# Peptides against a protein of PDB entry 5VVV, part 37

Target 1, 276 residues: chain A of PDB entry 5VVV
Amino acid sequence: FLCGVVEGFYGRPWVMEQRKELFRRLQKWELNTYLYAPKDDYKHRMFWREMYSVEEAEQLMTLISAAREYEIEFIYAISPGLDITFSNPKEVSTLKRKLDQVSQFGCRSFALLFDDIDHNMCAADKEVFSSFAHAQVSITNEIYQYLGEPETFLFCPTEYCGTFCYPNVSQSPYLRTVGEKLLPGIEVLWTGPKVVSKEIPVESIEEVSKIIKRAPVIWDNIHANDYDQKRLFLGPYKGRSTELIPRLKGVLTNPNCEFEANYVAIHTLATWYKSN
Target 2, 276 residues: chain A of PDB entry 5VVV as posed
Amino acid sequence: FLCGVVEGFYGRPWVMEQRKELFRRLQKWELNTYLYAPKDDYKHRMFWREMYSVEEAEQLMTLISAAREYEIEFIYAISPGLDITFSNPKEVSTLKRKLDQVSQFGCRSFALLFDNIDHNMCAADKEVFSSFAHAQVSITNEIYQYLGEPETFLFCPTEYCGTFCYPNVSQSPYLRTVGEKLLPGIEVLWTGPKVVSKEIPVESIEEVSKIIKRAPVIWDNIHANDYDQKRLFLGPYKGRSTELIPRLKGVLTNPNCEFEANYVAIHTLATWYKSN

## One batch from the design tools (peptide; aimed at target 1 L82 Y160)

Design b2_p19_1 (made by RFdiffusion4)
Pose (drawn by RFdiffusion4):
Structure b2_p19_1 (pose): chain A 276 residues (1-276), chain P 19 residues (1-19)
Amino acid sequence: as target 2 above (276 residues)
Amino acid sequence: STKHEEAKEAYETQAREDT
């Protein structure tokens, strides 16, 4: 069961030294996972096709090392959604070459994120693929095979919370396609009824497990502050029923950008991780 | 870059509406 932090916000990402202290904290409080997905570390999203330079690679390896040294599972995320051409094989290949490079840093766990992308396709893609959801699942599955079908592997859908489902959660062509076609070994990230969910009703998640055909992984935006300059969140982890742990694969908290402000955010996530 | 900035603004708008 996956529990911990996703560094998944817009803005100045954390530095290696902050992530070491993060791993030591996750362990002192018995959490198991860190998802690396900062939106403005350019090679994660904006320049996803680009390989890490020599010194960048030294940094990532030293990072993945301290993750094992503290036994925190490290999941690496990549976001091709902005401009990838799903049908073109050179594009599919560059993604593998990039995912290969990181595999050789010590990485066993991977994620493909597709949040916040223009919902339609290029002229070339609309031929080979029936729908937008078809294209993502095809590449997510093909990639899932190539890496030797890894232990933990996440998929973040374009429709990733209740508000964002067209027309509703239950009869959505995008969501229908995912639950049926996406492989049973691939996890699905979900964010609650809203992007920043005030509460997560047990009925809403049970409802979601209907179409996704899985217990989804929560990308929790409760303490995220990247959207309002004036705002910071030092409150407890709240509005999440303890009765959820049995029904979910995990909860990764996407916290405040200011690293040291995240003490309460992670500790309260940790106490609640107990109690179920 | 334009697509990225547009996605970021859309996210911020939705997050602020949620709160």

Design b2_p19_1_s1 (made by RFdiffusion4, then SolubleMPNN; from b2_p19_1, 8 letters changed)
Fold by OpenDDE base, seed 2:
Structure b2_p19_1_s1 (fold): chain B 276 residues (1-276), chain A 19 residues (1-19)
Amino acid sequence: as target 1 above (276 residues)
Amino acid sequence: MKKYEEAKEAYKKAALEDL
């Protein structure tokens, strides 16, 4: 069971010292996972093709080593979906080289994220792939196999919550293709009925699990505030039954952008996880 | 950049509608 934090918000990423302090807190609270997915990290999303500099490499190596020191699984995410051409072998090779570099930093767990992108493929991809889901699954499977089938590999769908599913969760052709064609060793991220789910019912997890043919990892936006800089979510982790735990592969909270605001959010997630 | 900002604003709008 993956339980911890995704740094998955828009806005200023956390500094390396904050991330190290997070790992110490996660270990202390018996949480086990950190997903590196800061949307405003240029080499994560906008410039995903760009290799890390020597200085950036040293920072990431130090961060990954610190996660290991605190027994925290460091998952490196990349979000190529804004401008990747899935049918172009050079794009796939560029993605492979980027993940090879991160593997050299001592990273062993990875994620491919297709959240917050347009659903339209380019003309070249339409000639090769039957749908956007087929294109995403093809590259995800290829990268997973190329990396030697790592123990933890995550996929974030473009339809990552109930409100983004067309026509709905159980009838989505996109999620059906993901469920049928994504390799079984790849985990799927899910956010619940909504982008910001006040409640995640058990029935909603049973519905999505059926179509994706696996238990999801929750990307939980309950404490996310990147959509409104005037809000801070200081309340406890709530609106999730502990009956979800046996039906999930994990829960990763995407909390407030302000690192110091997240004590209650993360501590109460840990209490929730240990209460089952 | 443009696609990133458009997607970010779409996310923000959706998140605000969920509150």
Scores: peptide ipSAE 0.717, ipTM 0.965, DockQ to the pose 0.947
OpenDDE base, seeds 1, 3, 4, 5: peptide ipSAE 0.690, 0.667, 0.710, 0.681; ipTM 0.960, 0.957, 0.964, 0.959

Design b2_p19_1_s2 (made by RFdiffusion4, then SolubleMPNN; from b2_p19_1, 10 letters changed)
Fold by OpenDDE base, seed 4:
Structure b2_p19_1_s2 (fold): chain B 276 residues (1-276), chain A 19 residues (1-19)
Amino acid sequence: as target 1 above (276 residues)
Amino acid sequence: MEKYEKAKEEYKKIALEDL
């Protein structure tokens, strides 16, 4: 069971010292996972093709080493979906080289994220892939296999919540393709019925699990505030029955952008997790 | 950049509507 934090917000990424402090807190609270997915990291999303500099590499190596020191699984995410051409072998090779670099930093767990992108493929991809889901699954499976089938590999669908599913969760051709064709060792991220799910009903997890043919990992936006910097979500982790725990592969909270605001969010997630 | 900003603003809009 993956339980911890995803740094998955828009806005200023946490500094390395905050991330190390996070790992210390996660360990102390018996949480086990950090997903590196800061949307404003240029080399994560906008410039995903760009290799890390020597200085950035040293920072990431240090961060990954710190995660290991605190027994926190460091999952490196990359979000190529804004501008990748899935059918272009050069794009695939570029993605491979980027993940090879991160593997050299000592990273062993990875994620491919296709959140917050247009559902439209380019003309070249339409000639090769039957759908956007087929393109995403193809590259995800290829990367997963290329990396030697790492123990933890995550996929974030473009339809990552109930409201994004067309026509709905149980009938989504996109999620059906994901469920059918995504290799079984790849985990699927999900935010619940909504992007910001006030509640995640058990039935909603059963529905999505059926179509994706696996228990999801919750990317939990309950404490996310990147959509409104005038709000701070200081309340407890709630609206998730503990009955979800046996039905999930994990929960990763995407909390407030303000690192200092997240004590209650993360601590109460840990309390929730340990209550099962 | 434009695609990123567009997606970010759409996300923000939806997330606000979820509240």
Scores: peptide ipSAE 0.734, ipTM 0.967, DockQ to the pose 0.945
OpenDDE base, seeds 1, 2, 3, 5: peptide ipSAE 0.729, 0.723, 0.716, 0.714; ipTM 0.966, 0.966, 0.964, 0.962

Design b2_p19_1_s3 (made by RFdiffusion4, then SolubleMPNN; from b2_p19_1, 11 letters changed)
Fold by OpenDDE base, seed 4:
Structure b2_p19_1_s3 (fold): chain B 276 residues (1-276), chain A 19 residues (1-19)
Amino acid sequence: as target 1 above (276 residues)
Amino acid sequence: MEKYLKAKEKYKKIALEDL
């Protein structure tokens, strides 16, 4: 069970010292996972093709080493979906080289994220892939296999919540393709019925699990504030029955952008997790 | 940049509507 934090917000990424402090807190609270997915990290999303500099590499190596020191699984995410051409072997090779670099930093767990992108393929991809889901699954499977089938590999679908599914969760051709074609060792991220799910009913997890043919990892936006930085979500982790725990592969909270605001969010997630 | 910003603003709008 993956339980911890995804740094998955829009806005200023956390500094390395905050991330190290996070790992210490995660360990102390018996949480086990950090997903590196800061949307405003240039080399994560906008410039995903760009290799890390020597200085950036040293920072990431240090961060990954710190995660290991605190027994926190460091999952490196990349979000190529804004502008990748899935059918282009050069794009695939560029993604491979980027993940090879991160593997050299000592990273062993990875994620491919296709969140917050247009549900459209370019002309070249339409000639090769039957759908956007087929394109995403193809590259995801290829990367997963290329990396030697790492123990933890995550996929974030473009339809990452109930409200994004067309026509709905159980009938989504996109999620059906994901469920059928995504290799079974790849985990699927999900935010619940909504992008910001006030509640995640058990039935909603059963529905998505059926179509994706696996238990999801919750990317939990309950404490996310990147959409409105005038709000701070200081309340407890709630609206998730503990009955979800045996039905999930994990829960990663995407909390407030303000690192200091997240004590209650993360601590109460840990309490929730340990209550089952 | 433009695609990123457009996606970000779309996300923000939806997330606000989810509250």
Scores: peptide ipSAE 0.750, ipTM 0.970, DockQ to the pose 0.942
OpenDDE base, seeds 1, 2, 3, 5: peptide ipSAE 0.750, 0.749, 0.739, 0.746; ipTM 0.970, 0.971, 0.969, 0.970; seed 1 fails the geometry check

Design b2_p19_1_s4 (made by RFdiffusion4, then SolubleMPNN; from b2_p19_1, 9 letters changed)
Fold by OpenDDE base, seed 4:
Order: C-alpha cells, then structure tokens, then sequence
Structure b2_p19_1_s4 (fold): chain B 276 residues (1-276), chain A 19 residues (1-19)
C-alpha cells in the first residue's frame, strides 16, 4: 500500500530542504511514499525533453538519497502529454533517455502523467493509434518494459476522475482501453468522483476498479489549494472510509502549496491509514 | 507555454467548482 504525499500542484515547487523535512515527517508518521510531480518544474512538464544539468542532477541525486535514508519510496513523475507525438520514435527515445538519466540518480520508481491535456491527437498519431488511450497505453507499456518493469510504475489517465469520464466511469471507452491494454504491473492514479473530491464513496472505487481492472492509487486533492491560493486547507483528512484501504493500492495526498500548512493534512492521513 | 497555461486555467476552473 503506497501512502504519503504527491508534490503535484501548480505554483512554486518545494525547495530541497522542505522535501527532506517531508521525508523525515513521513518516516516518523509511518508513511512510505513521495511522488515528485511539481507542475512548475520545467523539466517535469513544459520542457520534459530537456535533460537535467549537472547542478540539477546533483540536487536530485541528493534528494533521492535522502528519501532512501528515511525509507521513503521516491517516485519520479514526468508529464510529456502537452506536446509529445506518440507515433514519433524520436520522442519515445527522448523520453527513454530522460528516464535513463533519472535512473542513474538512483531512482527506481516512476510515473507517466497524462493529466490536464487535450484529448486530441495530431494527424500522425491518428494514423498509428486507434484512440488517445491506445497511444498513451502504448508508450506507457513500452517505457515500463524499457525500464525493466520497475516494482512501482504509475500512470495518470487524462480521465483521472469521475467528472472527466465520457460518458461516465463504467462506460468510458478511454478507461476501458486503459484497463484492457495497460500492463497489469502498472498502477493507475485516480482523484475520486471529482478533481477535488469532498468524499470518495466505496462504490465509486468499486466502479473505477472494475473498468481499469485493478485497485487505483488515490491522488487526493482534498488539501490542494493551487487553484485558490487565498485559501488554506487546514482541516483533517476526512470523507474517506477506512473500508477504502483494502480496495486501494495507495493514497498520495496533494496538499497545500505552502509546505508549512500541511502538518494536519499529512498527520491525519497517517492516522487514517493506521486505523485499519 | 500557451498549452500549459490553458491546461492550468481549465484545471483551476474545475477545481474551484468542486468546492
């Protein structure tokens, strides 16, 4: 069971010292996972093709080593979906080289994220792939196999919540393709019925699990504030029955952008997880 | 850059409606 934090917000990324302090807190609270997915890290999303500099490499190596010191699984995410051409072998090779570089930093767990992108393929991709889901699954499977089938590999669908599913969760052709064609060792991220789910009913997890043919990992936006930085979400982790725990592969909270605001959010997630 | 800002805007709109 993956339980911890995703740094998955828009806005100023946390500094390396905040991330190290996070790992110390996660260990202390018996949480086990950090997903590196800061949307404003240029080399994560906007400039995903760009290799890390020597200085950036040293910082990431130090961060990954710190995660290991605190027994926290460091998952490196990349979000190529804004402008990747899935059918172009050069794009696939560029993605492979980027993940090879991160593997050299000592990273062993990875994620491919296709959140917050257009559902439209370019003309070249339409000639090769039957659908957008087929294109995403093809590259995800290829990368997963290329990396030697790492123990933890995550996929974030473009339809990552109930409200983004067309026509709905149980009938989504996109999620059906993901469930049928995504390799079984790849985990699927999900935010619940909504982008910001006040509640995640057990029945909603049973519904999505059936179509994706696996238990999801919750990307939990309950404490996310990137969309309204005039608000801080200081309340406890709630609206999730402990009956979800045996029906999930994990829960990763995407909390407030302000690192110092997240004590209650993360501590109460840990209490919830240990209450099972 | 433009695609990133457009995607960010859409996410923010939906997330604010979920409150």
Amino acid sequence: as target 1 above (276 residues)
Amino acid sequence: MKKYEEAKKRYFEVAREDL
Scores: peptide ipSAE 0.714, ipTM 0.966, DockQ to the pose 0.949
OpenDDE base, seeds 1, 2, 3, 5: peptide ipSAE 0.713, 0.708, 0.691, 0.709; ipTM 0.966, 0.965, 0.963, 0.965

Design b2_p19_2 (made by RFdiffusion4)
Pose (drawn by RFdiffusion4):
Structure b2_p19_2 (pose): chain A 276 residues (1-276), chain P 19 residues (1-19)
Amino acid sequence: as target 2 above (276 residues)
Amino acid sequence: SIMEKHEAAKEAYIEAARE
């Protein structure tokens, strides 16, 4: 069961030294996972096709090392959603070559994120693929095979919270396609009824497990501050029923950008991780 | 451009988070 932090916000990402202290903290409080997905580390999203330079690679390896040294599972995320051409094979290959490079840093766990992308396709894609959801699942599955079908592997859908489902959660062509076509070994990230959920009703998640055909992994935006300059969140982890742990594969908290402000955010996530 | 697409996605996110 996956529990911990996702560094998944817009803005200045954390540095290696902050992530080491993060791993030591996750262990002192018994959490198991860290998802690397900072939106403005350019090779994660904006230049996803590009390989890490030599010194960048030295950094990522040293990072994946301290993750094992503290036994925190390290999941690497990549976001091709902005401009990838799903049908073109050269494009599919560059993704593998990039995911290969990181596999050789010590990485066993991977994620493909598709949040916040223009919902339609290029002229070339609309032929080979029936719908937008078809294209993503095809690549996500093909990639899931290539890496030797890894232990933990996440998929973040374009429709990733209740508000964002067209027309509703239950009868959505995008969501319908995912639950049926996406492989049973691939996890699905979900964010609550809204992007920043005030509360996560047990009925809402049971409802979601309907169409996704899984217990989804929560990408929790409760303490995220990347969207309002004036705002910071030092409150407790709240509005999440303890009765949820049985019904979910996990909860990864997407916290404040200021690293040291995240003490309460992670500790309260940890105490609640107990009690179920 | 890729930079424009990225900023657009960021702005859409910020608006959605503020709701």

Design b2_p19_2_s1 (made by RFdiffusion4, then SolubleMPNN; from b2_p19_2, 10 letters changed)
Fold by OpenDDE base, seed 1:
Structure b2_p19_2_s1 (fold): chain B 276 residues (1-276), chain A 19 residues (1-19)
Amino acid sequence: as target 1 above (276 residues)
Amino acid sequence: SLEEKYQESKERYKEAALK
């Protein structure tokens, strides 16, 4: 069971010292996972093709080493979906080289994210792939196999919540393709019925699990404030029955942008996880 | 542009997060 934090918000990324402090807290609270997915890291999303500099490499190596010291699984995410051409072998090779660099930093766990992108494929991809889901699954499976089938590999679908599913969760052709064709060792990220789910009913997890043919990892936006930075979410982790735990592969909270605001959010997630 | 695609992506998320 993956339980911890995703740094997955829009806005100023946390500094390396905040991330190291997070790992200390995660270990202390018996949480086990950190997903590196900051939207405003240019080499994560906008400039995903660009290799890390020597200085950035030293920082990431130090961060990955710190995660290992605190027994926290460090998952490196990349979001190529803004402008990748899935049918272009050069794009696939560029993605492979980027993940090879991160593997050299000592990273062993990875994620491919296709969140918040246009579902329209370019003309070249439409000639090769029958749908956007087929294109995403093809590259994700190829990268997963290229990396030697790592123990933890995550996929974020473009339809990552109930409100994004067409016509709905149980009938989505996109999620059906993901469930049927994504290799079984790849985990699927999900935010619940909404982008920001006030509640995640057990029945909603049973519905999505059936179509994706696996238990999801919850990307939990309950404490996210990047959509409205005039608000801080200081309340406890709630609206999730402990009956979800045996029906999930994990829970990763995407909390407030302000690192100092997240004590209650993360601590109460840990209490929730240990209560079952 | 790539910056425009990033901003459109961000606004799509924000509009959906408020629903």
Scores: peptide ipSAE 0.736, ipTM 0.970, DockQ to the pose 0.924
OpenDDE base, seeds 2, 3, 4, 5: peptide ipSAE 0.729, 0.726, 0.728, 0.726; ipTM 0.969, 0.968, 0.969, 0.969

Design b2_p19_2_s2 (made by RFdiffusion4, then SolubleMPNN; from b2_p19_2, 10 letters changed)
Fold by OpenDDE base, seed 2:
Structure b2_p19_2_s2 (fold): chain B 276 residues (1-276), chain A 19 residues (1-19)
Amino acid sequence: as target 1 above (276 residues)
Amino acid sequence: SLEEKYEKSRKAYFEAALK
């Protein structure tokens, strides 16, 4: 069971010292996972093709080593979906080289994220793939196999919550393709009924699990505040029954952008997890 | 542009997060 934090918000990423402090807190509270997915890290999303510099490499190596020291699984995410051409072998090769570099930093767990992108494929991809889901699954499976089938590999769908599913969760052709074609060893991220889900009912997890043919990892935006800079979410982790735990592969909270605001959010997630 | 794609995506997320 993956339980911890995803740094997955828009805005200024956390600094390395904040991330190290996070690892200390996660270990202390018996949480086990950190997903590196800061939207405004240029080499994660907008410039995903760009290799890390020597200085950036040293920082990431140090960060990954720190995660290992605190027994936190460091998952490196990349979000190529803004401008990748799935059918172009050069793009696939570029993605492989980028993940090879991160593997050299000592990273062993990875994620491909296709959240917050348009559903439209370019003309070249339409000639090769039957749908957007087929294109995403193809590259995800190839990367997963290329990396030697790492123990933890995550996929974030474009339809990552109930309100983004067309026509709905149980009838989505996109999620059906993901469920049927994504290799079984790849985990699927899910956010619940909404982008910000006040509640995640057990029935809603049973519904999505059926179509994706696996228990999801929750990307939980309950404490996310990147969408409203005037608000801080200081309340406890709530609106999730502990009956969800045996029905999930994990829960990763995407909390407030302000690192110091997240004590209650993360601590109460830990209490929730241990109460099962 | 790439910046326009990024901004469009961010705005769509922000709008959806407020619903």
Scores: peptide ipSAE 0.727, ipTM 0.971, DockQ to the pose 0.932
OpenDDE base, seeds 1, 3, 4, 5: peptide ipSAE 0.713, 0.701, 0.714, 0.715; ipTM 0.969, 0.967, 0.969, 0.969

Design b2_p19_2_s3 (made by RFdiffusion4, then SolubleMPNN; from b2_p19_2, 9 letters changed)
Fold by OpenDDE base, seed 2:
Structure b2_p19_2_s3 (fold): chain B 276 residues (1-276), chain A 19 residues (1-19)
Amino acid sequence: as target 1 above (276 residues)
Amino acid sequence: SLEDKYEKSKEAYFKAALE
């Protein structure tokens, strides 16, 4: 069971010292996972093709080593979906080289994220793939196999919550393709009924699990505040029955952008997890 | 542009997060 934090918000990423402090807190609270997915890290999303510099490499190596020191699984995410051409073998090769570099930093767990992108493929991809889901699954499976089928590999769908599913969760052709064609060793991220879900009912997890043919990992935006700079979410982790735990592969909270605001959010997630 | 795609996607997320 993956339980911890995803740094997945828009805005200024946390500094390395904050991330190291996070790992210390996660270990103390018996949480086990950190997903590196800061939207405004240029080499994660907008310029995903760009290799890390020597200085950036040193920082990431140090960060990954720190995660290992605190027995936190460091998952490196990349979000190529803004401008990748899935049918172009050079794009696939570029993605492989980028993940090879991160593997050299000591990273062993990875994620491909296709959240918050346009649903339309370019003309070249439409000639090769029958749907957007087929294109995403193809590259994800190839990368997963290329990396030697790591123990932890995550996929974030474009339809990552109920309100983004067309026509709905149970009838989504996109999610059906993901469920049927994504290799079984790849985990699927899910956010619940909404982008910010006040509640995640058990029935909603059973519904999505059926179509994706696996228990999801929750990317939980309950404490996310990147969408409203005037709000801080200081309340406890709530609106999730502990009956979800045996029906999930994990829960990763995407909390407030302000690192210092997240004590209650993360601590109460840990309490929730240990209460099962 | 790439920047336009980024901003559009960000805005769509922000809108959906407020629903």
Scores: peptide ipSAE 0.727, ipTM 0.971, DockQ to the pose 0.926
OpenDDE base, seeds 1, 3, 4, 5: peptide ipSAE 0.718, 0.704, 0.714, 0.715; ipTM 0.969, 0.967, 0.969, 0.969

Design b2_p19_2_s4 (made by RFdiffusion4, then SolubleMPNN; from b2_p19_2, 10 letters changed)
Fold by OpenDDE base, seed 2:
Structure b2_p19_2_s4 (fold): chain B 276 residues (1-276), chain A 19 residues (1-19)
Amino acid sequence: as target 1 above (276 residues)
Amino acid sequence: SLEEKYQESKERYFKAALE
């Protein structure tokens, strides 16, 4: 069971010292996972093709080593979906080389994210793939296999919550394709009924699990505040039954952008997790 | 542009997060 934090918000990423402090807290609270997915890391999303510099590499190596020291699984995410051409072998090879670099930093767990992108494929991809889901699954499977089928590999679908599913969760052709064609060793991220889900009912997890043919990992935006910087979410982790735990592969909270605001959010997630 | 795509992506998320 993956339980911890995803740094997955828009806005200023946490500094390395904050991330190290996070790992200390995660270990102390018996949480086990950190997903590196800051939207404003340019080499994560906007400039995903660009290799890390020597200085950036040193920082990431140090961060990954710190995660290991605190027995936290460091998952590196990349979000190529803004401008990748899935059918272009050069794009696939570029993605492979980027993840090879991160593997050299000592990273062993990875995520490929297709959140918050346009669902329309370019003309070249339409000639090769039957749908956007087919294109995403193809590259995800290829990358997963290329990396030697790492123990932890996550996929974030474009339809990552109920409100993004067309026509709905249970009837989504996109999620059906993901469920049927994504290799079984790849985990699927899910956010619940909404982008910010007040509640995540057990039935909603059963519904999505059926179509994706696996228990999801929750990317939980309950404490996310990047969409409204006037708000801080200081309340406890709530609206998730502990009965979800046996029905999930994990829970990763995407909390407030302000690192210092997240004590209650993360601590109460840990209490929730340990209460099962 | 790539920046425009990024902003549109962000705005799509922000709008949906407020629903």
Scores: peptide ipSAE 0.738, ipTM 0.973, DockQ to the pose 0.926
OpenDDE base, seeds 1, 3, 4, 5: peptide ipSAE 0.737, 0.723, 0.732, 0.731; ipTM 0.972, 0.970, 0.972, 0.972

Design b2_p19_3 (made by RFdiffusion4)
Pose (drawn by RFdiffusion4):
Structure b2_p19_3 (pose): chain A 276 residues (1-276), chain P 19 residues (1-19)
Amino acid sequence: as target 2 above (276 residues)
Amino acid sequence: SITEKHEAAKQHYIEAARS
């Protein structure tokens, strides 16, 4: 069961030294996972096709090392959604070459994120693929095979919270396609009824497990502050029923950008991780 | 072009987060 932090916000990402202290903290409080997905570390999203330079690679390996040294599982995320051409094989291949490079840093766990992308396709893609959801699942599956079908592997759908489902959660062509075609070994990230959910009703998640055909992994935006300059969140982890742990694969908290402000955010996530 | 797409995605997120 996956529990911990996703560094998944817009803005100045954390540095290696902050992530080491993060791992030591996750362990002192018995959490198991860290998802690397900062939106403005340019090679994660904006220049996803680009390989890490020599010194960048030294940094990532030293990072994946301290993750094992503290036994925190490290999941690497990549976001091709902005401009990838799903049908073109050169494009599919560059993704593998990039995912290969990171596999050789010590990485076993991977994620493909597709949040916040223009919902339609290029002229070339609309031929080979029936729908937008078809294209993502095809590449997510193909990639899931190539890496030797890894232990934990996440998929973040374009429709990733209740508000964002067209027309509703239950009869959505995008969501219908995912639950049926996406492989049973691939996890699905979900964010609650809204992007920043005030509460996560047990009925809403049970409802979601309907169409996704899985217990989804929560990308929790409760303490995220990247969307309002004046705002910071030092409150407890709240509005999440303890009765949820049995029904979910995991909860990764996407916290404040200011690293040291995240003490309460992670500790309260940790206490609640107990009690179920 | 890619910078524009990225910024648009960011602003969309900010709008949705604030709602």

Design b2_p19_3_s1 (made by RFdiffusion4, then SolubleMPNN; from b2_p19_3, 13 letters changed)
Fold by OpenDDE base, seed 1:
Structure b2_p19_3_s1 (fold): chain B 276 residues (1-276), chain A 19 residues (1-19)
Amino acid sequence: as target 1 above (276 residues)
Amino acid sequence: SLEKKYQESKERYRKAALE
């Protein structure tokens, strides 16, 4: 069971010292996972093709080493979906080289994210792939196999919540393709019925699990404030029955942008997890 | 532009997060 934090918000990423402090807290609270997915890291999303500099590499190596010291699984995410051409072998090779660099930093766990992108493929991809889901699954499976089938590999679908599913969760052709064609060792991220789910009913997890043919990892936006920085979410982790735990592969909370605001959010997630 | 695609992505998220 993956339980911890995803740094997955829009806005200023946390500094390396905040991330190291997070690992100390995660270990202390018996949480085990950190997903690196900051939207405003240019080399994560906008400039995903660009290799890390020597200085950035030293920082990431130090961060990954710190995660290992605190027994926290460090998952590196990349979001190529803004402008990747899935059918272009050069794009696939560029993605492989980027993940090879991160593997050299000592990273062993990875994620491919296709969140918040347009559903329309380019003309070249339409000639090769039957649908957007087929294109995403093809590259994800190829990367997963290329990396030697890592123990932890995550996929974020474009339809990552109930409100994004067409026509609905149980009938989505996109999620059906993901469930049928995504290799079984790859985990699927999900935010619940909404992008920001006040509640995640057990029945909603049973519904999505059936179509994706696996238990999801929850990307939980309950404490996310990047969509409205006039608000801070200081309340406890709630609206999730502990009956979800045996039906999930994990829960990763995407909390407030302000690192100092997240004590209650993360601590109460840990209490929830240990209460089962 | 790539910046425009990024802003459109962020705005898609922001709208859906407020629903």
Scores: peptide ipSAE 0.757, ipTM 0.974, DockQ to the pose 0.923
OpenDDE base, seeds 2, 3, 4, 5: peptide ipSAE 0.754, 0.749, 0.752, 0.748; ipTM 0.974, 0.973, 0.973, 0.973

